# Ledger of designs, part 72: peptides against a protein of PDB entry 6CSU

Target 1, 51 residues: chain A of PDB entry 6CSU
Amino acid sequence: GALEELRGQYIKAVKKIKCDMLRYIQESKERAAEMVKAEVLRERQETARKM

## One batch from the design tools (peptide; made by RFdiffusion4, then SolubleMPNN)

Design b2_p23_3_s4
Fold by OpenDDE base, seed 1:
Structure b2_p23_3_s4 (fold): chain B 51 residues (1-51), chain C 51 residues (1-51), chain A 23 residues (1-23)
Amino acid sequence: as target 1 above (51 residues)
Amino acid sequence: as target 1 above (51 residues)
Amino acid sequence: MESIEGQIKKLEEEGQEIVEKAE
């Protein structure tokens, strides 16, 4: 019936939101990690230049 | 230094994303629950009308 | 601190209970 269909739609929507959000967080973390990696490299190069 | 500042910005950004996403999920669930409640009421009214 | 995945799972379970109680 209509209630069961609505319940099914709710569960499906929540699952989709969960997956999309976890993916977004993971991608955001990866981008941030790459930025940190680039900064670490710059600092190591600067340190080496001063030695 | 620049690395520590970037690390701090990363941690802050991840925390904000987490909070925003959890809030969005909660609000989405509340809206879905209200829709289900409305449908349950309609079905109960229909059942009562048929009795 | 609980992982985001764990927190989302808990929220999904709570949502499921709300739907079941409404039925």
Scores: peptide ipSAE 0.079, ipTM 0.507, DockQ to the pose 0.065
Fold by OpenDDE base, seed 5:
Structure b2_p23_3_s4 (fold): chain B 51 residues (1-51), chain C 51 residues (1-51), chain A 23 residues (1-23)
Amino acid sequence: as target 1 above (51 residues)
Amino acid sequence: as target 1 above (51 residues)
Amino acid sequence: MESIEGQIKKLEEEGQEIVEKAE
């Protein structure tokens, strides 16, 4: 019936939202890791120049 | 230093994303609950008319 | 602190319970 269909649509929507959120967090972590890696490299190069 | 500032910015961004996601889920649940409530009411009214 | 994935799972369970009580 209509109530069961609505329940099914809700569950499907929540699952999609969950997947989108997890992907967004993963991509955000990857971008942050690359930024940190680049900063560490710059700091090492700067330290070497000051020796 | 720049590395600590970058780390701080990342943590702040992740916290904001988490809050936005939780709010979105809460609002989605509220909308779904209202839709279910309305459907149950319609079904009760329809059942009463068929008696 | 609970992971975002864990929090989403709890929210899904609460949502499911609300729908079931309305049936």
Scores: peptide ipSAE 0.082, ipTM 0.508, DockQ to the pose 0.070
Fold by OpenDDE base, seed 4:
Structure b2_p23_3_s4 (fold): chain B 51 residues (1-51), chain C 51 residues (1-51), chain A 23 residues (1-23)
Amino acid sequence: as target 1 above (51 residues)
Amino acid sequence: as target 1 above (51 residues)
Amino acid sequence: MESIEGQIKKLEEEGQEIVEKAE
């Protein structure tokens, strides 16, 4: 019935949001790590040029 | 009734999750920016010491 | 501050309790 359908929709939506959140967090961590790595490399070169 | 209550709770839950996600994203961006800034400063010092 | 995962879990539990009472 309507109640069971709504229950199913609720559970599905919450699970979807949870998955999207976890994926975003993981991807964000990876991007952050790569950003730091890239910046460190650039800074080494810049510092070396100025010295 | 029970159906209306469930519907209300569903909407409330989804809205809360959305807000939490947006906040996390914003805070994550701020932390990432600070992390990069700090790493750049540390790398300048390290590179200078090695040269 | 609670983790987002923890907050989601609480919302799922609250939703489940409501459904169980309605059945």
Scores: peptide ipSAE 0.082, ipTM 0.438, DockQ to the pose 0.372
Fold by OpenDDE base, seed 3:
Structure b2_p23_3_s4 (fold): chain B 51 residues (1-51), chain C 51 residues (1-51), chain A 23 residues (1-23)
Amino acid sequence: as target 1 above (51 residues)
Amino acid sequence: as target 1 above (51 residues)
Amino acid sequence: MESIEGQIKKLEEEGQEIVEKAE
């Protein structure tokens, strides 16, 4: 019936949102890690130039 | 330094995203629950009309 | 602090319980 169909649609929607959220967080972490890595490299180069 | 500032900004951004995502999920659940409630009421009314 | 995955799983379980009680 309509109620069972609605329940199924709800569960499916929640699962999709969960997957999208986890992917977004993972991609955000990867981008941030790359930015930090780049900054560390710049700082090491600056230190080397001052020695 | 720039690295500490970047790290701080990243942590702050991740916390904000997490909170926004959890709020979005909660609001989505509330909307879905309301839709289910409305459907149950319609089905009960339809059953009553057919009796 | 719970992981995001753990928190989402809990939210899904709560959502399913709400729907089941409405049936």
Scores: peptide ipSAE 0.080, ipTM 0.506, DockQ to the pose 0.069

Design b2_p23_4_s1
Fold by OpenDDE base, seed 2:
Structure b2_p23_4_s1 (fold): chain B 51 residues (1-51), chain C 51 residues (1-51), chain A 23 residues (1-23)
Amino acid sequence: as target 1 above (51 residues)
Amino acid sequence: as target 1 above (51 residues)
Amino acid sequence: LLKEIDEQIKKLEKESEEIVKKY
């Protein structure tokens, strides 16, 4: 019935949001890791330059 | 140093996003609850009308 | 769902700290 369909739509939406958020977290971690690597590389280059 | 500051900025950004997302989900849940309540009310009204 | 998301975000923060420690 209409109520069951509404419930189903809600659950479907929540599951989609969950998946989107988990994907975002994973992608954010990857971006953060790359940013850190880049910074470390720059620091090492600066150190080499100063030696 | 620069690396620690970068880490700090990342964590700060993640925390902000966390708060925003949790708020969004909470608001979504509230909207969903209201939709369900409205539907239940409509169904009850229809039932009453059909009796 | 909210609890699970909160937990995973905390995990992200912890892993970020570990990444920094590698350098």
Scores: peptide ipSAE 0.087, ipTM 0.514, DockQ to the pose 0.159
Fold by OpenDDE base, seed 4:
Structure b2_p23_4_s1 (fold): chain B 51 residues (1-51), chain C 51 residues (1-51), chain A 23 residues (1-23)
Amino acid sequence: as target 1 above (51 residues)
Amino acid sequence: as target 1 above (51 residues)
Amino acid sequence: LLKEIDEQIKKLEKESEEIVKKY
């Protein structure tokens, strides 16, 4: 019935939001990690040149 | 009526979850930025010691 | 570094906004 459909739609929406956000977070973390690696590498080179 | 109330509650819950996750993402970005700064600083020091 | 971080943050904010628009 209408109530069951509403409940189903809610659950589906919540699951979708959760999945989208988890994916977003995961991708964000990966990009952040790569940025850190790049900066670390750059700093090693820069510091080496100065020393 | 009862059905409208339930609909309202479900919509409210979904919106809350979305907001909570957006906040989490924002905080995650802040932490990531600080992590990058810290790693860069550590790398400068470590590289300097090795050179 | 700071500029790169800032750009990364802005990118993430834009992506976040796009996700929000889906709902």
Scores: peptide ipSAE 0.074, ipTM 0.434, DockQ to the pose 0.042
Fold by OpenDDE base, seed 5:
Structure b2_p23_4_s1 (fold): chain B 51 residues (1-51), chain C 51 residues (1-51), chain A 23 residues (1-23)
Amino acid sequence: as target 1 above (51 residues)
Amino acid sequence: as target 1 above (51 residues)
Amino acid sequence: LLKEIDEQIKKLEKESEEIVKKY
């Protein structure tokens, strides 16, 4: 009936959210890592310039 | 020093990821809810048409 | 968080099954 269908739809939606989150986390981690690397590089360049 | 700066940058990046994730989760939940509502509406319309 | 979500999904599935059994 309608009630069981609604439950099924909700569970399916939650599973989708989980999948999307996993992907988002992975992508975000990669972006963050690259940002940190870039900042470290700039820092090293600045240090070298001052020496 | 460089080590503490790197640590600081990493922590800052992680905090940013956390914030972005929370926002993404919230938005995803909202989208999921709207999708479910739309599907329920269609289901009701189909039922009404058959009656 | 992901582990928690996974556990929540499993709980929801189990609860759903139990409800269906009663009705």
Scores: peptide ipSAE 0.065, ipTM 0.515, DockQ to the pose 0.095
Fold by OpenDDE base, seed 1:
Structure b2_p23_4_s1 (fold): chain B 51 residues (1-51), chain C 51 residues (1-51), chain A 23 residues (1-23)
Amino acid sequence: as target 1 above (51 residues)
Amino acid sequence: as target 1 above (51 residues)
Amino acid sequence: LLKEIDEQIKKLEKESEEIVKKY
């Protein structure tokens, strides 16, 4: 009935929100990791030049 | 140094985004639940009037 | 709803970028 359909629609919407947010968080973490890797690489290169 | 500080601030920003998104998901779930609850009440009232 | 979420994500991304610009 109408109630069950409405319930289903809102639950589906919440699930979509959850999936999109988790994907965004994962992508943000990946970008952060790449910045850290770049920093580590630069510091290692600097250390090598000073030896 | 500057690189370490930049790294730290970026990680802090990512953590803030994560927290804000999780809060948004929770609030969205609560709003969805309230809408479903309101619909249930309306249907129960309608049923009561028809009896 | 998804459109609103996308806008909020973009807002948070801009906030993050502004923080990074300070350094």
Scores: peptide ipSAE 0.088, ipTM 0.540, DockQ to the pose 0.050

Design b2_p23_5_s2
Fold by OpenDDE base, seed 1:
Structure b2_p23_5_s2 (fold): chain B 51 residues (1-51), chain C 51 residues (1-51), chain A 23 residues (1-23)
Amino acid sequence: as target 1 above (51 residues)
Amino acid sequence: as target 1 above (51 residues)
Amino acid sequence: SSIDEYIKELEEESEEIVKKAKA
């Protein structure tokens, strides 16, 4: 019935949000990893300049 | 050092994102519950009109 | 995962919402 269909639509939407959330977190982690890599390079350059 | 601070900021940001997404899902659940309640009322009214 | 477990909880809660609404 209509109630079950509405529930089904909600569950589908929640699952979509889950997938979007996981993708967003994954992309955020990738960006963070790149930032960390850049910072490590900066620190190494700074250390090299002081040696 | 600066690298540890950056890591700390990242972890903090990720936790915030998680909380925001969970809050969004919770709000979505609440809206869905209200929609279901409204639909049940509509169906009951429709049934009553046909009796 | 923790998120998968949370989704399963939401599915169960949604069923209960429907049951309560029909009662």
Scores: peptide ipSAE 0.146, ipTM 0.614, DockQ to the pose 0.140
Fold by OpenDDE base, seed 2:
Structure b2_p23_5_s2 (fold): chain B 51 residues (1-51), chain C 51 residues (1-51), chain A 23 residues (1-23)
Amino acid sequence: as target 1 above (51 residues)
Amino acid sequence: as target 1 above (51 residues)
Amino acid sequence: SSIDEYIKELEEESEEIVKKAKA
């Protein structure tokens, strides 16, 4: 019935949100790692030029 | 009715997920900023010692 | 934010689901 269908759609939506969140977290971690690598490289070069 | 109540519960759950995601993002950004600061400091010191 | 927009879309979809269920 209508209630069962609505419940099913809610469960589906929650599962989708969970997947989206996990993907966002993973992508955010990857971006953060690349930013750190870039910053470390920049800092090495800047420090070297100042010495 | 039952459908309106279920809809209300669904919306409430979705809003909770939103809040949890926003909190996670904020905390993650703060941790990332501190990690970058620490890494920059470490890298400056390491580069200085090698020159 | 993109998250705010996404949540808004989900809320709108939930309303549409209820409307369809009552039809």
Scores: peptide ipSAE 0.150, ipTM 0.619, DockQ to the pose 0.557
Fold by OpenDDE base, seed 4:
Structure b2_p23_5_s2 (fold): chain B 51 residues (1-51), chain C 51 residues (1-51), chain A 23 residues (1-23)
Amino acid sequence: as target 1 above (51 residues)
Amino acid sequence: as target 1 above (51 residues)
Amino acid sequence: SSIDEYIKELEEESEEIVKKAKA
């Protein structure tokens, strides 16, 4: 019935949000690691230029 | 009616979950920025020690 | 965002469910 369908939609939405959040967290960690690597490289180049 | 009230409750709950996710994302970005700053500082100190 | 879009879709679908229930 309508109530069951509405409940189903809610549960589906909640699960979708959860999955998207977990994906974001994972991707964010990967991006953060790459950002750190890039920043380290930049800093080394800057130091070398000043020497 | 009861069905409309349930709809309202579900929508409210979903919106809250969304807001919580967005807050987490925002805080994550701030933490990432601080991590980068800290890494730059460490790299500078490391370079200085090697010179 | 995909989340915003999905929430919007959910809202629309829920409204339709309510309308059908009242018919």
Scores: peptide ipSAE 0.152, ipTM 0.622, DockQ to the pose 0.799
Fold by OpenDDE base, seed 3:
Structure b2_p23_5_s2 (fold): chain B 51 residues (1-51), chain C 51 residues (1-51), chain A 23 residues (1-23)
Amino acid sequence: as target 1 above (51 residues)
Amino acid sequence: as target 1 above (51 residues)
Amino acid sequence: SSIDEYIKELEEESEEIVKKAKA
């Protein structure tokens, strides 16, 4: 019935959200790693110029 | 009725998930910022020693 | 944010599901 269908839709949505979160976390970690790498490289240049 | 109640529970749960995700994102950004800051400082030391 | 938009879409979908169920 309608209640079971609605419950099913909720469960489906929750599972999708979970998957999206996990993907976001993974992508966020990857972006963070790239950001750190880029920052380190820039910092090396800046520090070298200041030395 | 039961349908409206279930809908309410659905919406409430989804909103909770949203809040949890947003909190996670915010905390993740804060941790990332601190990590970058720490990495920059370490890199300055390392670069200076190499110069 | 993307998450805000996504949740809004889910809420809208939920409302539509209920409306269809009552029709």
Scores: peptide ipSAE 0.160, ipTM 0.627, DockQ to the pose 0.542

Design b2_p23_5_s4
Fold by OpenDDE base, seed 4:
Structure b2_p23_5_s4 (fold): chain B 51 residues (1-51), chain C 51 residues (1-51), chain A 23 residues (1-23)
Amino acid sequence: as target 1 above (51 residues)
Amino acid sequence: as target 1 above (51 residues)
Amino acid sequence: SSIDETIEELEKKSKEIVEKAKA
């Protein structure tokens, strides 16, 4: 019935939002990791040039 | 009616979830930024010790 | 945003369900 359909739509929406958030978090982590990696490489290169 | 009320409650709940998630994402970004900052400082210190 | 679109879709589809139940 209508109540069950409404419940279904709610659950679907919640699950979709959850998935979108998890993806966003994962992408954010990857970007942060890449930024750290790039900074580490730059610092190491600066050190090497001074040695 | 009951259906309209239930619909309203579901929409309200989903909007609450959205708000909580946005806050969580913001906090995650702040933690990631702090982690990057800490890593940069560590690398600079390592470089300084080797010089 | 994607989340906004999800909420918008819920609002639309839930409204349709309610209206159909009244018919």
Scores: peptide ipSAE 0.453, ipTM 0.797, DockQ to the pose 0.789
Fold by OpenDDE base, seed 2:
Structure b2_p23_5_s4 (fold): chain B 51 residues (1-51), chain C 51 residues (1-51), chain A 23 residues (1-23)
Amino acid sequence: as target 1 above (51 residues)
Amino acid sequence: as target 1 above (51 residues)
Amino acid sequence: SSIDETIEELEKKSKEIVEKAKA
């Protein structure tokens, strides 16, 4: 009935949001890792130039 | 009616989930920023000691 | 955002369910 159908839509929405969030987190982590890597290399070079 | 009330509750719950996720993302970004800051300082010191 | 689109879809589809149930 209508109640079951509404419940189904809710559950579907929640699951979709969960998946979207997990994807966002994963992509963010990957970007952060690359940023840290780049920053570490940059800082090493900058410090070396100042010595 | 009961159906409208249930619909409203489901929408409210989903919006709450969104808010919680946004908060999580924000807090995660803040922690990441602090981590990068600390790493930058550490790398500067490490490079300096090697010179 | 994708999350906003999901919420919008829920709002739309749930409304349709309620309206159909009243008919």
Scores: peptide ipSAE 0.454, ipTM 0.799, DockQ to the pose 0.781
Fold by OpenDDE base, seed 5:
Structure b2_p23_5_s4 (fold): chain B 51 residues (1-51), chain C 51 residues (1-51), chain A 23 residues (1-23)
Amino acid sequence: as target 1 above (51 residues)
Amino acid sequence: as target 1 above (51 residues)
Amino acid sequence: SSIDETIEELEKKSKEIVEKAKA
C-alpha cells in the first residue's frame, strides 16, 4: 500500500545519502593524503632554501 | 491527512540527516587542517636535524 | 549535490504516492 511505498522511498533515500557521504569522505581522505605529501615536499624545499 | 503528515516527517528526517552529515564533514576538515599544520612543523624540525 | 538530488527525488516520488492514494 501507499504507506509501505512511502516507507520504502524514505529508506532508499537514507541509504543513498549514506553511500554518497561515504564516497565523499573516502575521496576527501585521498585528496588530503596527497596534499600532505605535496606540502611535506614543499616544506623541505623551503627549509633547504633558507639554509 | 495521515499520509501527507508521514511524508512530511520523512522529508524532515532526511533533511536532518543532511545537516548532520555536513556538520561532520566540516569538523573533519578542521581536524585535517590542524593535522597538516602539525605535520609541517614536524617536517621542518626533521629537516633541520638532518642538516 | 547528489544529496540534494536524493532529497528532491524523495519529495517527488513521495508526492506521487500520496496523490495516487487519493485517487
Scores: peptide ipSAE 0.454, ipTM 0.799, DockQ to the pose 0.739
Fold by OpenDDE base, seed 1:
Structure b2_p23_5_s4 (fold): chain B 51 residues (1-51), chain C 51 residues (1-51), chain A 23 residues (1-23)
Amino acid sequence: as target 1 above (51 residues)
Amino acid sequence: as target 1 above (51 residues)
Amino acid sequence: SSIDETIEELEKKSKEIVEKAKA
């Protein structure tokens, strides 16, 4: 009935939002890791030039 | 009616989840930024010691 | 955003369910 259908739509929406957020977090972590690697490399080079 | 009220409660709950997730993402970004700053400082010191 | 689209879809589909139940 209508109540079951409404509940179903709510659960579907919540699950989709959860999946979207998990994907966003994972992609953000990967981007952050790459940024750290690039920054570490730049800092090593910069420090070396200043010594 | 009860059906409209339930619909409203589900929509409200989903919007709350969105807000909580946005806050979580923002806090995670802030922690990541602080971690990068700390790592940059450590790398500068480590590079200096190895030269 | 994808989340906003999900919320909009819920709002739309839930409204349709309520209206159909009133028939």
Scores: peptide ipSAE 0.452, ipTM 0.799, DockQ to the pose 0.782

Design b2_p23_6_s1 (from b2_p23_6, 12 letters changed)
Fold by OpenDDE base, seed 4:
Structure b2_p23_6_s1 (fold): chain B 51 residues (1-51), chain C 51 residues (1-51), chain A 23 residues (1-23)
Amino acid sequence: as target 1 above (51 residues)
Amino acid sequence: as target 1 above (51 residues)
Amino acid sequence: GAILRGTEEELEKIVKEVSELLS
């Protein structure tokens, strides 16, 4: 019936949102890692330049 | 140093995103529950009308 | 490095918590 169909649609939507959130978090984690690496490199280069 | 400050800012931003996601999930569940309740009510009313 | 590992651990905790709430 309509109720079961609605429930199915909701579950499908929630699963999609879950996947999108997990992907976003993964990409955010990767971007953060790259930012940290870049900052470490800049600090090392600055230290080397001042020495 | 700059690296620690960057990390702190990132963690703060990620925590905000986490909170926003959790709020969204909670609100989504509440809306879904209300939609299901409304559908059940409509089906009961339709059944009663046809009897 | 230690800073990156700390950040990654926090992110993993967030992912786990959100995933569990959606299950």
Scores: peptide ipSAE 0.083, ipTM 0.516, DockQ to the pose 0.132
Fold by OpenDDE base, seed 5:
Structure b2_p23_6_s1 (fold): chain B 51 residues (1-51), chain C 51 residues (1-51), chain A 23 residues (1-23)
Amino acid sequence: as target 1 above (51 residues)
Amino acid sequence: as target 1 above (51 residues)
Amino acid sequence: GAILRGTEEELEKIVKEVSELLS
């Protein structure tokens, strides 16, 4: 019936949200890793400047 | 030292990502709930039209 | 990292909870 269909649609939407969040986590991890690498480089450059 | 600071900065960034994700989940749930309510209304209107 | 894995697990729990609530 209509109620069962609505339930199914809602669950489908929630599953989509889950997938979107997992992708967001992965992309955010990649961005964070790049930021850390850039920071390490800056720190090394700063050290070299002071030497 | 520098390594400890970098580690700390990474952990801080990851914690921010977690918070951002949780906020997105909450907002997505709210949007999903609104879509469900709208769908219920449309179904009721369609039923009324057919009566 | 551990924090992100924990977040993924929390998300899975949310999905499960919602599904059970609607059942």
Scores: peptide ipSAE 0.086, ipTM 0.530, DockQ to the pose 0.059
Fold by OpenDDE base, seed 3:
Structure b2_p23_6_s1 (fold): chain B 51 residues (1-51), chain C 51 residues (1-51), chain A 23 residues (1-23)
Amino acid sequence: as target 1 above (51 residues)
Amino acid sequence: as target 1 above (51 residues)
Amino acid sequence: GAILRGTEEELEKIVKEVSELLS
């Protein structure tokens, strides 16, 4: 009935949010790590040229 | 009635989860930006000492 | 990003569906 459907929609929403959050966090961590790695490397090279 | 109240409770809970997620993402982006900025600065200083 | 946009869009759709179910 309507009550079960409402519960189902709530559970679906919560599960979707959970999955998307975990995926976002994981991908964000990976991108951040790569970005920092690349930036550190570029910075070392640039600083080396200045000195 | 009870059904409408339950509807309201589920909607409220889902909206709260959405808001919490968005807040987390926003704060995470801000922290990430600050971390990169700090890391670049530290790397410049460290590289400067090595060269 | 794409993940956030998708989540927001789907969540809003679900909220709307839930809201209308018992209206």
Scores: peptide ipSAE 0.112, ipTM 0.526, DockQ to the pose 0.057
Fold by OpenDDE base, seed 1:
Structure b2_p23_6_s1 (fold): chain B 51 residues (1-51), chain C 51 residues (1-51), chain A 23 residues (1-23)
Amino acid sequence: as target 1 above (51 residues)
Amino acid sequence: as target 1 above (51 residues)
Amino acid sequence: GAILRGTEEELEKIVKEVSELLS
């Protein structure tokens, strides 16, 4: 019925949002990790330059 | 230092994203609840019309 | 990190709650 269809549609939409957000978070974590690695490298290079 | 600043900026950004997403989801839940109530009402009215 | 894991866990809880609400 209409109520069951509404429930199904909403749950499907929420699950899609969840998946999209989790993917975004995962990709953001990966980018953040790479940024940290790059910053550590730059800091080490800067230290070396001053030595 | 630069690394600490990066960490701080990242944490701040992630907290903002979390808050925004949780707010969106809460509002979506509220809207969904209202839609369900409306659908139940319509269904009852339709049933009554056929009786 | 811990913040991101917390966000994921909260999202999962919310999805579950919404599903239960509509059941």
Scores: peptide ipSAE 0.094, ipTM 0.538, DockQ to the pose 0.058

